# Peptides against a protein of PDB entry 6GMG, part 54

Target 1, 331 residues: chain A of PDB entry 6GMG
Amino acid sequence: DSDDRVTPPAEPLDRMPDPYRPSYGRAETVVNNYIRKWQQVYSHRDGRKQQMTEEQREWLSYGCVGVTWVNSGQYPTNRLAFASFDEDRFKNELKNGRPRSGETRAEFEGRVAKESFDEEKGFQRAREVASVMNRALENAHDESAYLDNLKKELANGNDALRNEDARSPFYSALRNTPSFKERNGGNHDPSRMKAVIYSKHFWSGQDRSSSADKRKYGDPDAFRPAPGTGLVDMSRDRNIPRSPTSPGEGFVNFDYGWFGAQTEADADKTVWTHGNHYHAPNGSLGAMHVYESKFRNWSEGYSDFDRGAYVITFIPKSWNTAPDKVKQGWP

## One batch from the design tools (peptide; aimed at target 1 G250 F251 D255 G275)

Design b2_p17_3_s4 (made by RFdiffusion4, then SolubleMPNN; from b2_p17_3, 8 letters changed)
Fold by OpenDDE base, seed 5:
Structure b2_p17_3_s4 (fold): chain B 331 residues (1-331), chain A 17 residues (1-17)
Amino acid sequence: as target 1 above (331 residues)
Amino acid sequence: SIYPPKELRKYANITPP
């Protein structure tokens, strides 16, 4: 029950974090200590360290999505999402493979579909697109200039995104970003913004009109990226968790991981920040913990999820929530 | 303050494997 969620208390601006703990290859800490780190490392606006506001602490308290929320400045809309799906692998495995012992046909198909997604390629596609967007933003002082630059970049690269409709999330993403319009944010100047990336893990079998098997084992046809663009239609993602396959079994609705704008070329060395659950220090779940995971740890996901998407949004360049280098843990 | 619906929040504990 989310009713026992608590907003973490304020941390003194100059309080240094306690050391993070190693946890299965990740760096782990309690949310209060993450706030301390955040204030020291990520809080800067125009180069000035800031105390995390009550509002930001409240956002953060929502768990994994809270980490993305506080760092992106808005609740994730997930509209500009990318993934990579190996259609040939999927088709071949369905044709030539067979269910494992005790595995139903539906379970087999769901598993094969899950395994046909490539998290690394999906991430790379998002990074590629973010890079294109950043180039388009760099010297654009109005949205028209940004869009023109973007179209030019896409044409030069023969990118299928050039064929997207002007109303698509791809072209409308910037204008729909609240911080772009804020005086202390972009102030309607694209050159003051940069593209950032976060990831969402979720369940494919969310269609209530579909079979129970799809809800239990996944919908092989759901949330596939469009060929060429890599865009995933996220409109049908309603944060519905996987259906239980046995009595007493329960699944989480989603997981979010914050990447930001790291420049590390090796995907395996990138750091993803995420939370385990909403903050409930006096409840059954306990205090929220924040994890800084390498890509391997993040991309592994959980059995709760069979889809991963990499989402692009924008933040002001004046924010330091998405630095080019993220150090795992503390110190 | 923004309070999204329960379905828009993570409502269970995830622990690393």
Scores: peptide ipSAE 0.035, ipTM 0.758, DockQ to the pose 0.134
OpenDDE base, seeds 1, 2, 3, 4: peptide ipSAE 0.030, 0.030, 0.032, 0.031; ipTM 0.725, 0.728, 0.735, 0.707

Design b2_p17_4 (made by RFdiffusion4)
Pose (drawn by RFdiffusion4):
Parts: structure tokens; C-alpha cells; sequence
Structure b2_p17_4 (pose): chain A 331 residues (1-331), chain P 17 residues (1-17)
């Protein structure tokens, strides 16, 4: 009867996954089966396949956060985040539009702010920034050389990110990555690391001391990207879900999707890996399922979330959790 | 670590058929 979280059992390294295919842009499989796929195509350490460890299986069993947790080796901090927001569209639709049949002004403002974000450009911005970071760390063998290389390209590219504080989440992203300092990971050598991207969907109205309207319909001024850099201040994100509008209405507080470092130029052809909930086959929600969605399927989101952030972190190059290509389903 | 908030009805709406 217990809807307790259970850890999926260990899968032998030779056990192949059951086949599955995408339907209308998304593929899903039970977590036990995804572990088999992950061990075949994602588990490589210096080209050697590995069994998903007990610890990794535990992390994965927590739901959507589990895929990103496992692939990055760290519970997601969301410290370095990017998004796109059309300020002109937002200001124009507020002073020219009107609430629809059955909207409070707070609901109208919350929706317009939501629709003003562009998740394709947001992902595209994180893409170009991660590329600059990877070029900066290619031949840099200490952090100082990495930061010099990073600032040099940003200045020459006239990127407002060059003016970020030395201790900002942007410039400190590499040094604050635990696997960067680990002897078996980056060993303080930026050339042994790689920038990767995952996404977080979340709610904007997370201030518990704010009006109920913002908790139910959203805070338009919250989690907007800074101009020029596109950085999103994630420090006030506390994993607080959208408040219900009627009794019995439940919302999920966040969703994580793993992109990695795919080389596909078509943002619509990129695959994003995420789970539905924590693993509980003997409980109410049932077993955890891992979903592999095309970008548009992922960026469609839900009414639970009115904000999207595309986050950059680093993993060692010796890993294979962010390959150049990601295939939906199996084989 | 923070766990997600769930209701069976909401998960069924999001991931059900």
C-alpha cells in the first residue's frame, strides 16, 4: 500500500532494454528499462560501459530531477540560468490588450508575462554561451587561463556577459562545479570538463508574503531575464508550487529536462529527457517513467509552470551522459 | 533535496491517456 519511494534494482551490464518508440514527438519507458538503455549508451567512463550505481539509481528514483541529477552528478542548483523575454510585447499587450472572458487583471497580467517568454531563444542563448565556455576551456589547463580565454571572446564578441562580476554565477560556474575539483573528474583542469545544458520549468509566484493573486496567477515581474545578458536570478526560486485556484486542484512544483550537449543544429530536433514522478510501483503514482521528448514537446510545458530557465553546468569530458547524439526509444 | 508535489489526478492529466 505504501506510496514510498523505492530505488530501482541493479540491472546487469549486458541486459539490453525492451524496445520502445516515440509517439507524436515523445517516447517513454519504465525507469527500470531506461536504466538498461542508460547503461548501454550513457554510462561510459573513458569509453568503458558502467553499471548504474546504487547511489545513481537512488538519485534517479526521485522523478524528473533524477535524470539531471544522475547525468550531471549533482543535484541541480540552477545558479547559471538564461531565458528570453520580449519586453516590448509584454508592455504592448498590457497597454493594448484586455482580459479575456473570465480573467482577473492579475490572471491576465500573469498569462501575458508567461506568453512573452521565448523558450527557443532562451535555449538558443544558453547554447551560444555554453559554446563560448567550451572554447575557453579547450586548451586552458588552469582556471585562470579559462577565465582569461572566456573574457577575451566575450569582449571581442561585445557580449554583455563580459561585465559580470568575478564572483557572479557566470564566472564562478566552473570553479563551483564539484566534479571540477575532484581528482577523478576535472582535477582543477578546465580542459577536462565540458559545459552541458538542462532546463527547469517552475512557477513565478513563490513569495509566501505576496498577495494570493500572484501565488494563484503568477508574478509578472518575477524571474525575468536581465537585458543584454539574458541571465535569470534563480536565488528566489524555492521550489514552491503554483497555489490552487479551487479546492482539490493540485499542481506540480517543477520539472527538469536534460539536454546535455547534442550537436544537432535544429532546436526542434533536440531530445530532452525527463521523468514523470518518483518511483513507487507498489504505491499510488505507480512506477517512474522516463520520457524522451522533442524540444517543442518539452517546451510546451504545463499550466503548473509559467517560467522556463535554461541552465549551464559542467561535467568531465570522460563521461558519456551528454553525447553528441541522443536517440529516442530503443533500438 | 526537494521533492515534487503530486496529486494522482494531476499526474493522470499530465501523463495519462
Amino acid sequence: as target 1 above (331 residues)
Amino acid sequence: PTMQTFSSSRINEMYGH

Design b2_p17_4_s1 (made by RFdiffusion4, then SolubleMPNN; from b2_p17_4, 11 letters changed)
Fold by OpenDDE base, seed 3:
Structure b2_p17_4_s1 (fold): chain B 331 residues (1-331), chain A 17 residues (1-17)
Amino acid sequence: as target 1 above (331 residues)
Amino acid sequence: MVLQTLSPERLKKLYGK
């Protein structure tokens, strides 16, 4: 229900942010103050600072997904998603491990599956692929050239992605990006675009036709990456939250974190920007807050989620929503 | 578009530390 959602007001272009509040390794601020930071740091188009438009403020007001939305320029489709899953660990733990005291078998299996995902390796895979894509984009002035470059890069690296269908999200991602086709965006020139990354946390047990146990404790077989490619089929993600395990319990449907195109090689030093909920200053949820978290804080996630995916999309190079370096907090 | 859905109680648990 978005009835109490409010679009944050415009902030003067020259208004500097107030200091962020540190909280358990992350920096936190109210959404209005993030808009101020965004205008100073991320708003630039062709090197010129811009005021966040009403439309962009509207997008941002949607919460964690709004942060990714305003910075990527489109609502996340999550089609080009990567993860890493340790099949051997999963099988071994199921075979040799045992449920904790009071833990059901289904809960045990769900937990083991969750723990068999490696967030860092998943992130690394996405960065690897983004790097390949960026090389393919660099000198390509039409989509055909981009695709040819991409195939060559994949062949050189013996990457399993080279075997993907031409209609797969991997090859179609660029042409399906609205900003690629925009005159002031890519203008159909791949060399004007760059790959960027965001992450989504969500629940595996979303199939309503499955067992109640899977909905409560996770589906161990759902949303696993394909071997070799690391691609996750996100088609079954319908933003359905975890089912309650006790009366009155409720879970969040998803969480999004914006990474962009940071060049920091150490994953632990990368900064992820996300929101807590949609902006409802006059409602029970209150004002939206924006968090800038290090990878450790982001990747830890919550019990609401048992899957993490790292998604690649594209933005124009003329945008500064995905700079090489991101500074946590303010100042 | 889909909103991030949270209850006030859950929000407090996640971010109210």
Scores: peptide ipSAE 0.244, ipTM 0.849, DockQ to the pose 0.807
OpenDDE base, seeds 1, 2, 4, 5: peptide ipSAE 0.185, 0.122, 0.178, 0.234; ipTM 0.798, 0.685, 0.830, 0.838; seed 2 fails the geometry check

Design b2_p17_4_s2 (made by RFdiffusion4, then SolubleMPNN; from b2_p17_4, 12 letters changed)
Fold by OpenDDE base, seed 5:
Structure b2_p17_4_s2 (fold): chain B 331 residues (1-331), chain A 17 residues (1-17)
Amino acid sequence: as target 1 above (331 residues)
Amino acid sequence: MSLQTLSEERLKKLFGK
């Protein structure tokens, strides 16, 4: 019940975190302790440590999305999303594969579609694009210069994104970022911004007009990346969870993982920060916990979800919410 | 706003070995 959500109390600015605890290969802590870590490590604006504000604590309290929210500075819009889908694998498995014992055709197709997504390649694509964007941002002092740089970079790499419409989320992402326009943020100067990445896991079968089978087992055709660009149309993602397949079964609507702008080349060594649920210390769910997971732990996802997207947004370079290196846990 | 409600019990089930 969303009504029992509580905003975590303020933590003293200089309070050091308690040690994180291992949790199935992840580093785990209660949200209050994450706030302590965040203040020590990620809170810096223009090199100055900041106390997490009440507003930020409120954002954080929403769970997994809250982690991305507080670190990106805005509620995720998910407009610039990337994924990788192996169409050949999908077609071949559908043609030559067979449903498992007790598996319906719809369940089979949904599973095959899910398995045809490559989380690592999706992540890699997002990182590639973010890198291109960062190069375009570096010396651009107005949006026009940024866009020109971006087009040049794309042309040099023969990237299919060069063919995107000017109104595409790809080209409009920066201008639509609130922190870009803020005086203490980008102040309309692209060179003050950097691209960052987060990931969303969600369910494909969200179309209410589709068959019940698609809602239960997935829509094999939904949320596929466009060939060449890797862009996923997220417009139909309405945070609708998977439909129950049995009485009493329930699924979560989404999961968000924050990556930021880590420079670790090995995907398996990258750290993803996410929360388990909204903060309800006096409710049935209990206190929110924050997890710092390696990519393997993050990308495995849950049965609740059959899609993963890697989303690019922007934050001011003056923020330290997306450092080059993220250390798992504490100390 | 939608709230993520993944429980600790679910996590244990998924990752527990």
Scores: peptide ipSAE 0.026, ipTM 0.701, DockQ to the pose 0.488
OpenDDE base, seeds 1, 2, 3, 4: peptide ipSAE 0.023, 0.022, 0.023, 0.023; ipTM 0.677, 0.675, 0.677, 0.673

Design b2_p17_4_s3 (made by RFdiffusion4, then SolubleMPNN; from b2_p17_4, 11 letters changed)
Fold by OpenDDE base, seed 5:
Structure b2_p17_4_s3 (fold): chain B 331 residues (1-331), chain A 17 residues (1-17)
Amino acid sequence: as target 1 above (331 residues)
Amino acid sequence: MVLQTYSVERLQKLYGK
């Protein structure tokens, strides 16, 4: 919690957004203006435009996570997360590579591990799984039917996810989605839901019992995807930022990017919506800004983070927070 | 609930990251 966080004021339902500002390949705007865009483009429930509620505005004010929160309808739990890690690259680089000048062994290993993750492949895996889930949802009118469909789809594709435990995040994700149970949401009907994707960047070195080096430079063994499934155990992600390597240095705790359910086949053309910090218009951080970034800009990340995960959750099909096409910026 | 603690852009500006 932050004392200087402020909930953005309501915007008139029919107020049109001001033009976004280009920023390093991104489209950027202040949070209030994003609310305007959101109301025009993403707010629709059953085809009806709606004003962003006070609750939703409060969620949004939390920063990048708020963007995902308001669009997914729930605070991210990150339980169904996917990534891609090149084990061979990692092993080979550790074996044959060497630390850079001035780089410690721990720093070297952390960097090599970071570089062994493939954001694009991780994203593609999530999209693949989301597609399977959506097919399973399509004609399922109860959870049992959904699960049966899902298992069938996985078997047909010889997907290792078929071997996951029934209580795994993969199979339990739908039933654990609040909007699935809501009368105006899924109403316990899987066919009224669709899979959506968001991404989280975070720090691997979060174990307080580990070495200081791991906290500073990363834990090479942490948050790797399971072979075959691509699932990442996110249970140890406690939103702990990278430890400073020098006095006065600080790092951001995480970064969330909202993708939703875009159908653009070219990953590079997909749009990711995220925020820079929590909304503090009267504080030192200032007003929250929202960015709509192409995948290249999103996946680039920052030195604050050495892990990226692509997470699947669900929203009602009646929501328009995850449209097939997302246009960057305004107009 | 956890807030996004810092602006990455601000940190980049301040620390040259």
Scores: peptide ipSAE 0.253, ipTM 0.818, DockQ to the pose 0.457
OpenDDE base, seeds 1, 2, 3, 4: peptide ipSAE 0.210, 0.124, 0.234, 0.193; ipTM 0.778, 0.682, 0.830, 0.777

Design b2_p17_4_s4 (made by RFdiffusion4, then SolubleMPNN; from b2_p17_4, 12 letters changed)
Fold by OpenDDE base, seed 5:
Structure b2_p17_4_s4 (fold): chain B 331 residues (1-331), chain A 17 residues (1-17)
Amino acid sequence: as target 1 above (331 residues)
Amino acid sequence: MVLQTYSPERLKRLFGK
């Protein structure tokens, strides 16, 4: 429950952030200080610095998802998700590998499946697709033109996404983006939008009709990307956390990290912004902290999660929440 | 809107770094 969640107070528009705290390759700060940075760096609409609105501060206060929420402009729907799974590795390890000491077969299979996902390749696939989409958006002034451009781009690259159904999240993602339809956003003009990326970590074993072992140790067959496209069917992601394996054990249901539209070619140098928990300065959890992590730190994840998806959505080009360059920390 | 499910103890362990 987030009953003790509090919306961070407004920060003066011209207030500069305090220095971030370095921690294990990450830069960390309290949420209020992130708001200060956000106002200085990411708040710009049409090149004009903006104070974070009460609504935006409220979104942000929800924790890890809040960072993605405030920067993407909408609560994550996670419909257009990509990952990379090494099926050969998985099969070979299952065949030739064996459980560790004390590890059950279910634990072994779950672990092997988790390890068969390649976070970097998944991220790269999302970036590739986002790039294709951005090219398709560039000169398209209506959705039809965008879709035509997109299909042409995919055909030129012999991309399997060209075979997706017209109703697929891949093709419908733009029209389903609220900011695309907003007058001060895309105003139904694709060329005013750009593709952005965020990541979600979650648990595979969410099927309540499955075995307890799958819920505890992962479902090896769940949330795999489709071959060729890399698309992950996220329809069965209901934000159900990993089941406890021991009394008193509890797991977090998801984590979100914001990447945006950084142009840094080296994945390891990209910066991912995420929060720890909802803002509860007067509660047991305390104030929300925001982290700016390198890809290595983000992609490492936690034992709470055995899946990582890289999701594409869209924001207006007039927003500066997804700049080409993200600097870690402050100053 | 779906809210993050928190285990306070787990959160402290994971995000208290």
Scores: peptide ipSAE 0.303, ipTM 0.890, DockQ to the pose 0.763
OpenDDE base, seeds 1, 2, 3, 4: peptide ipSAE 0.276, 0.297, 0.293, 0.294; ipTM 0.880, 0.894, 0.886, 0.883; seeds 2, 4 fail the geometry check

Design b2_p17_5 (made by RFdiffusion4)
Pose (drawn by RFdiffusion4):
Structure b2_p17_5 (pose): chain A 331 residues (1-331), chain P 17 residues (1-17)
Amino acid sequence: as target 1 above (331 residues)
Amino acid sequence: APPDKLAARREYIGSRN
C-alpha cells in the first residue's frame, strides 16, 4: 500500500532494454528499462561501459530531478541560468490588451508575463554561452587561464557577460562544480571538463509573504532575465509550487529536463530527458517513467509552471552522459 | 498530442490538500 519511494534494482551490464518509440514527439519507458538504455549509451567512463550504481539509481528514483541529478553528478543548483523575455511585447500587451472573459487583472498580467518568454531563444542563449565556455577551457590547464580565455572572447564579442563580477554565478560556475575539483573528474584542470545544459520549469510566485494573487496567478516581475546578459537570478526560487485556485486543484512544483551537449543545430530536433514522478510501483503514483521529448514538446510545459530557465553546469569530459547525439526510444 | 503526464499526480496532490 505504501506510496514510498523505492530504488530500482541493479540491472546487469549486458541486459538490453525493451524496445520503445516516440509518439508525436515524445517517447517514454519505465525507469527500470531506461536504466538499461542508460547503461548502454550513457554510462561510459573513458569509453568503458558501467553499471548504474546504487547511489545513482537512488538519485534517479526521485523523479524529474533524478535524470539531471544522475547525468550531472550533482543535485541541480540552477545557479547559472538564462532566459529570453520580450520586454516590449510585455509592456505593449499590458497597455494595449485587456483581460479575457474570466480573468482577474492579476491573472491577465501573470499570463502575459508567462507568454512573453521565449524558450527557444532562452535555450539558444544558453547554447552560445556554453560554447564560449567550452572554447575557453579547451587548452586551459588552470582556472586562471580559463577565466582569461573566457573574458577575452566575451570582450571581443562585446558580450555583456564580460562585466559580470568575479564571484558571480557565471564566472564561478566552473570552480564551484564539485567534479571539477575531484581528482577523478576535472582535477582542477578546465581542459578535462565540458559545459552541459539542462532546463527547469517552475512557478514565479514563490514569495510566501506576497499577495494571494501572485501565489495563484504569478508574479510578472519575478524571474525576469537581466538585459544584455539574459541571466536569471534563481536565488529566490525555493521549489514552492503554484497555489491552487480552487480546493482539490493540485500542482507540481517544478520540472527538470536534461539536454546535455547535443550537436544538432535544430533546436526543435534536440531531445530532452525527464521523468514524471518518483518511483513507487507498489504505491499510488506507480512506477517512475523516463520521458524523452523533442524540444517543442518539452518547452510546451504545463499550467503548473509559468517560468523556464536554461542552466549551464559542467561535467568531466571522461563521462558520456552528454553525448553529441541523443536518440529517442530503443533501439 | 501526448497525454498529460502530470494529471494523475495533480489529482493525488489535490486529494491530500

Design b2_p17_5_s1 (made by RFdiffusion4, then SolubleMPNN; from b2_p17_5, 9 letters changed)
Fold by OpenDDE base, seed 1:
Structure b2_p17_5_s1 (fold): chain B 331 residues (1-331), chain A 17 residues (1-17)
Amino acid sequence: as target 1 above (331 residues)
Amino acid sequence: PPPDPYAKVRKYLGSKL
């Protein structure tokens, strides 16, 4: 139960982590040991290690979203989300494919839609956009300069994002980032910020006014990226889980994975950090565990989810929560 | 307060969490 959630205790700043354990190709550890690693590797502000604060430990205690929360400095809003969808594949499979044995038509259509998303291309699009944003940030000392640079970069690349409205999440994302306005953060200086990426897995069939079949098997038309931009309208994502298809079945509402700003060009070599559940060391769920997964293991997701989105936000460059290189596990 | 992501431990076959 959510009432069993406990904030992990403080860890001494100089305490080194215990070794991570292998877990199906991932590196796994208990949350307390992740705090130790975080303090040694990711805690740095202006090059100085920091003890994870009580507030940050509380954020982390929420599980998968907590890992993204503590590293991004804010609860995920998911406004600037990207994906890739193969419309031709979708249409072809619907036309020429057939339901599997025991599969309903709605289940077939939901599955075909899920399989028509390309997680790697979605991730690549987010990385491309983050790179454009980072170039626009580099020498911009106010928001106006950032926006002007961004428009120029998009025009030079002939990117469809140049046609987005000024109020779009794409253009408003920086100004809506709390750490941009903080004195010890961006201090309203775009050049002190960098773009970072996290991913969310969720269910498409969240509309309570839709058919029961869409809620059980997915909505094939929901959460598709806009052509050209790759932007996903996340406004209808309300953290509603998949509806049970059989008695006693239950699904989780979402999963979050933290990537940050790794420079590894090979997607398969990138490391994604995520948690299993909220920290309940004295409850039925037990202690929270943190996983460092390669992209393959992250992007596989679960049957709980039929959508993946790659989200851009911003952190101060003075933070080391999104380093260029992430090492899986410890040591 | 933010929503709690997991109300239960998910058990899957193979390499799932």
Scores: peptide ipSAE 0.030, ipTM 0.715, DockQ to the pose 0.095
OpenDDE base, seeds 2, 3, 4, 5: peptide ipSAE 0.029, 0.070, 0.027, 0.026; ipTM 0.728, 0.780, 0.697, 0.702; seed 3 fails the geometry check

Design b2_p17_5_s2 (made by RFdiffusion4, then SolubleMPNN; from b2_p17_5, 6 letters changed)
Fold by OpenDDE base, seed 2:
Structure b2_p17_5_s2 (fold): chain B 331 residues (1-331), chain A 17 residues (1-17)
Amino acid sequence: as target 1 above (331 residues)
Amino acid sequence: SPPDPYAKVREYIGSRL
């Protein structure tokens, strides 16, 4: 319930950010100060700084999803999602492992499933696919050329994605990107677009028809990546939070982290930008804070979530919301 | 322990349940 949500005020274009606060390997700041940084670093369109618009400030005010929203230019659809799951580990732990003291069977199975996901491999897969897509985009001046290039690249790499249906989110992602169709965006020219990555953390036990135990402790079979492709079917993600296990317990619906198109080869050195909650400076939650976390801090997640997906979308190359290098904090 | 940025959110949600 975002009833107390407030849109942050406009910040002068030339206002420099205050220093970020270091916090356990993260850089933290209030949303208004992030807007200042965003205007100095990420706002550029065709090389020119832009003031964050009222619409963009409104998007940002939604919290964790708001950071990804303002930088990607659209509300996350999460259709082209990747993860890595070790099925052999999962099966072995279920067979040979035992519940901890006080742990129910359902809690044990949910935990084992969560631990069978590899965030680093999931991220690496998304980066690999984004690289393939970027190569396919570079010299493609229409969608048909892009798709042909993409198929050729996949064939050359013997990638299982080559077998995906033409209607798959993998092949339809570009055409379904609003900024691709915009005159001042891609203008239907794939070569003007680039692939970018964000991550979503969420709860697996979202099926209301499932057992209460799955809703409380996770659904071990939900949101697994397809073998070979790494694609996750996100169609069942309805932003339903984990069910309370005790009275007064509450969980967050989701978390979003923005990576963009960083070229840093070491995953541990990549920076992930995310928000804590919707902006409510006069409400109980207070002002929204923005965090710039290293991959380790991002991928660790929280008890609210047992799934992580790495999602590919597209932005115009003329936008600077996804630079090759992201500097943590300010200055 | 590192601060949990969602602690306040959880408390807020929990108080409404």
Scores: peptide ipSAE 0.328, ipTM 0.876, DockQ to the pose 0.771
OpenDDE base, seeds 1, 3, 4, 5: peptide ipSAE 0.065, 0.048, 0.062, 0.050; ipTM 0.781, 0.777, 0.772, 0.780; seed 4 fails the geometry check

Design b2_p17_5_s3 (made by RFdiffusion4, then SolubleMPNN; from b2_p17_5, 7 letters changed)
Fold by OpenDDE base, seed 4:
Structure b2_p17_5_s3 (fold): chain B 331 residues (1-331), chain A 17 residues (1-17)
Amino acid sequence: as target 1 above (331 residues)
Amino acid sequence: MPPDIYAKVREYIGSKL
C-alpha cells in the first residue's frame, strides 16, 4: 500500500557504510546504508561532502525512480530518450518465425518486438550523444554558444539529430534543466554542466483504446526509436503497467537505473544503481533496498516490461552524483 | 512531489536478480 511509504531517517555525515551483500552478480544494501555510501561518495558539492537532506531522502524513498531522482536532482521527465530497434530482425522473425506452443499470435508478435530491441546499442547511442553534448558544453558560456557548438558537432558527424526541430527535447533539454539555472549549479553557464544517463524500463501496451491483446502482450509498434536519430517519443508513456494475462497476476509500472557519467568503455563493466520498491519498513513490502548491478543484470529487465530507454539529462559538474568511476558495493 | 502511484513496488528476489 502506497500509504506505507516512509522517509528514511538522516544518517550522520561521518558514518561509514556497512558492507554490501553480494547477490547474483549485484551488490545489495538497505536504503539507510545506501544513504551512508551516498554521503561518503556521491554527496560532494564543490569537493565538499554533504549530508543528504530531508528532501533528498524523501525523493529516494520512492524506490528505483528515487535513486535517479536524488542523483539527477529532478524527477525524471524522460523527454530525451534513446533506443535501438532492429527492423530487419523484427520483419524476418515475424515472417519466418512461429509462435511457441501455447503462444498466441499477439503474444508472439509482442515477444518478437521486445527481442528486436538491442539494449547495448541503445545505451551506446545515448553515450555517443552524451559525448557530443559534453563537447558542445565545453567552453560554452551561454546557451547560444552551446547550441552553436552542438550543431557543429552534429554536422561534423553527419548525425541525423542536426535535423531535429529547435524546440525538440534534444535542443531544449539544457534550458529546461532546473540545476542549469541555479546559482550554485550551472548559473546559466553551459560549461558548468555535464550530460548524464539513466535508463527506464516500461510497458509498451499502454493505449487504453487498443486491443486487450496489446495491453497484455505488448504493442509491437509502440515506443520505437526514430531511424537515424534513435530518439524515442516518450509522450505516450503514462506509467501504466502491463495488463494481467491470468487471474491474480500483477505487474509493476516501471524500473529506473542510474548510470550517470561513467567513463568505462566496456558496457558490460558499467554499474547501474536502482531500487526494488518504495521504502515501507513497517509495511508488507519492507525496507527499500538499493542494488548496484552490472549492465548485464540491469538490461535483462523483467517480464513486466518490454521497452527500455536510455535518457540523457544534465547535472552541474560540481556534483559528484555521476563520477567517472563507480565502484560496486562497499568496501 | 509525484504521488505514490509513481513508486515501483516490485521486490527483487532470487532468480530475478
Scores: peptide ipSAE 0.045, ipTM 0.774, DockQ to the pose 0.071
OpenDDE base, seeds 1, 2, 3, 5: peptide ipSAE 0.035, 0.029, 0.034, 0.035; ipTM 0.752, 0.706, 0.745, 0.758; seed 5 fails the geometry check

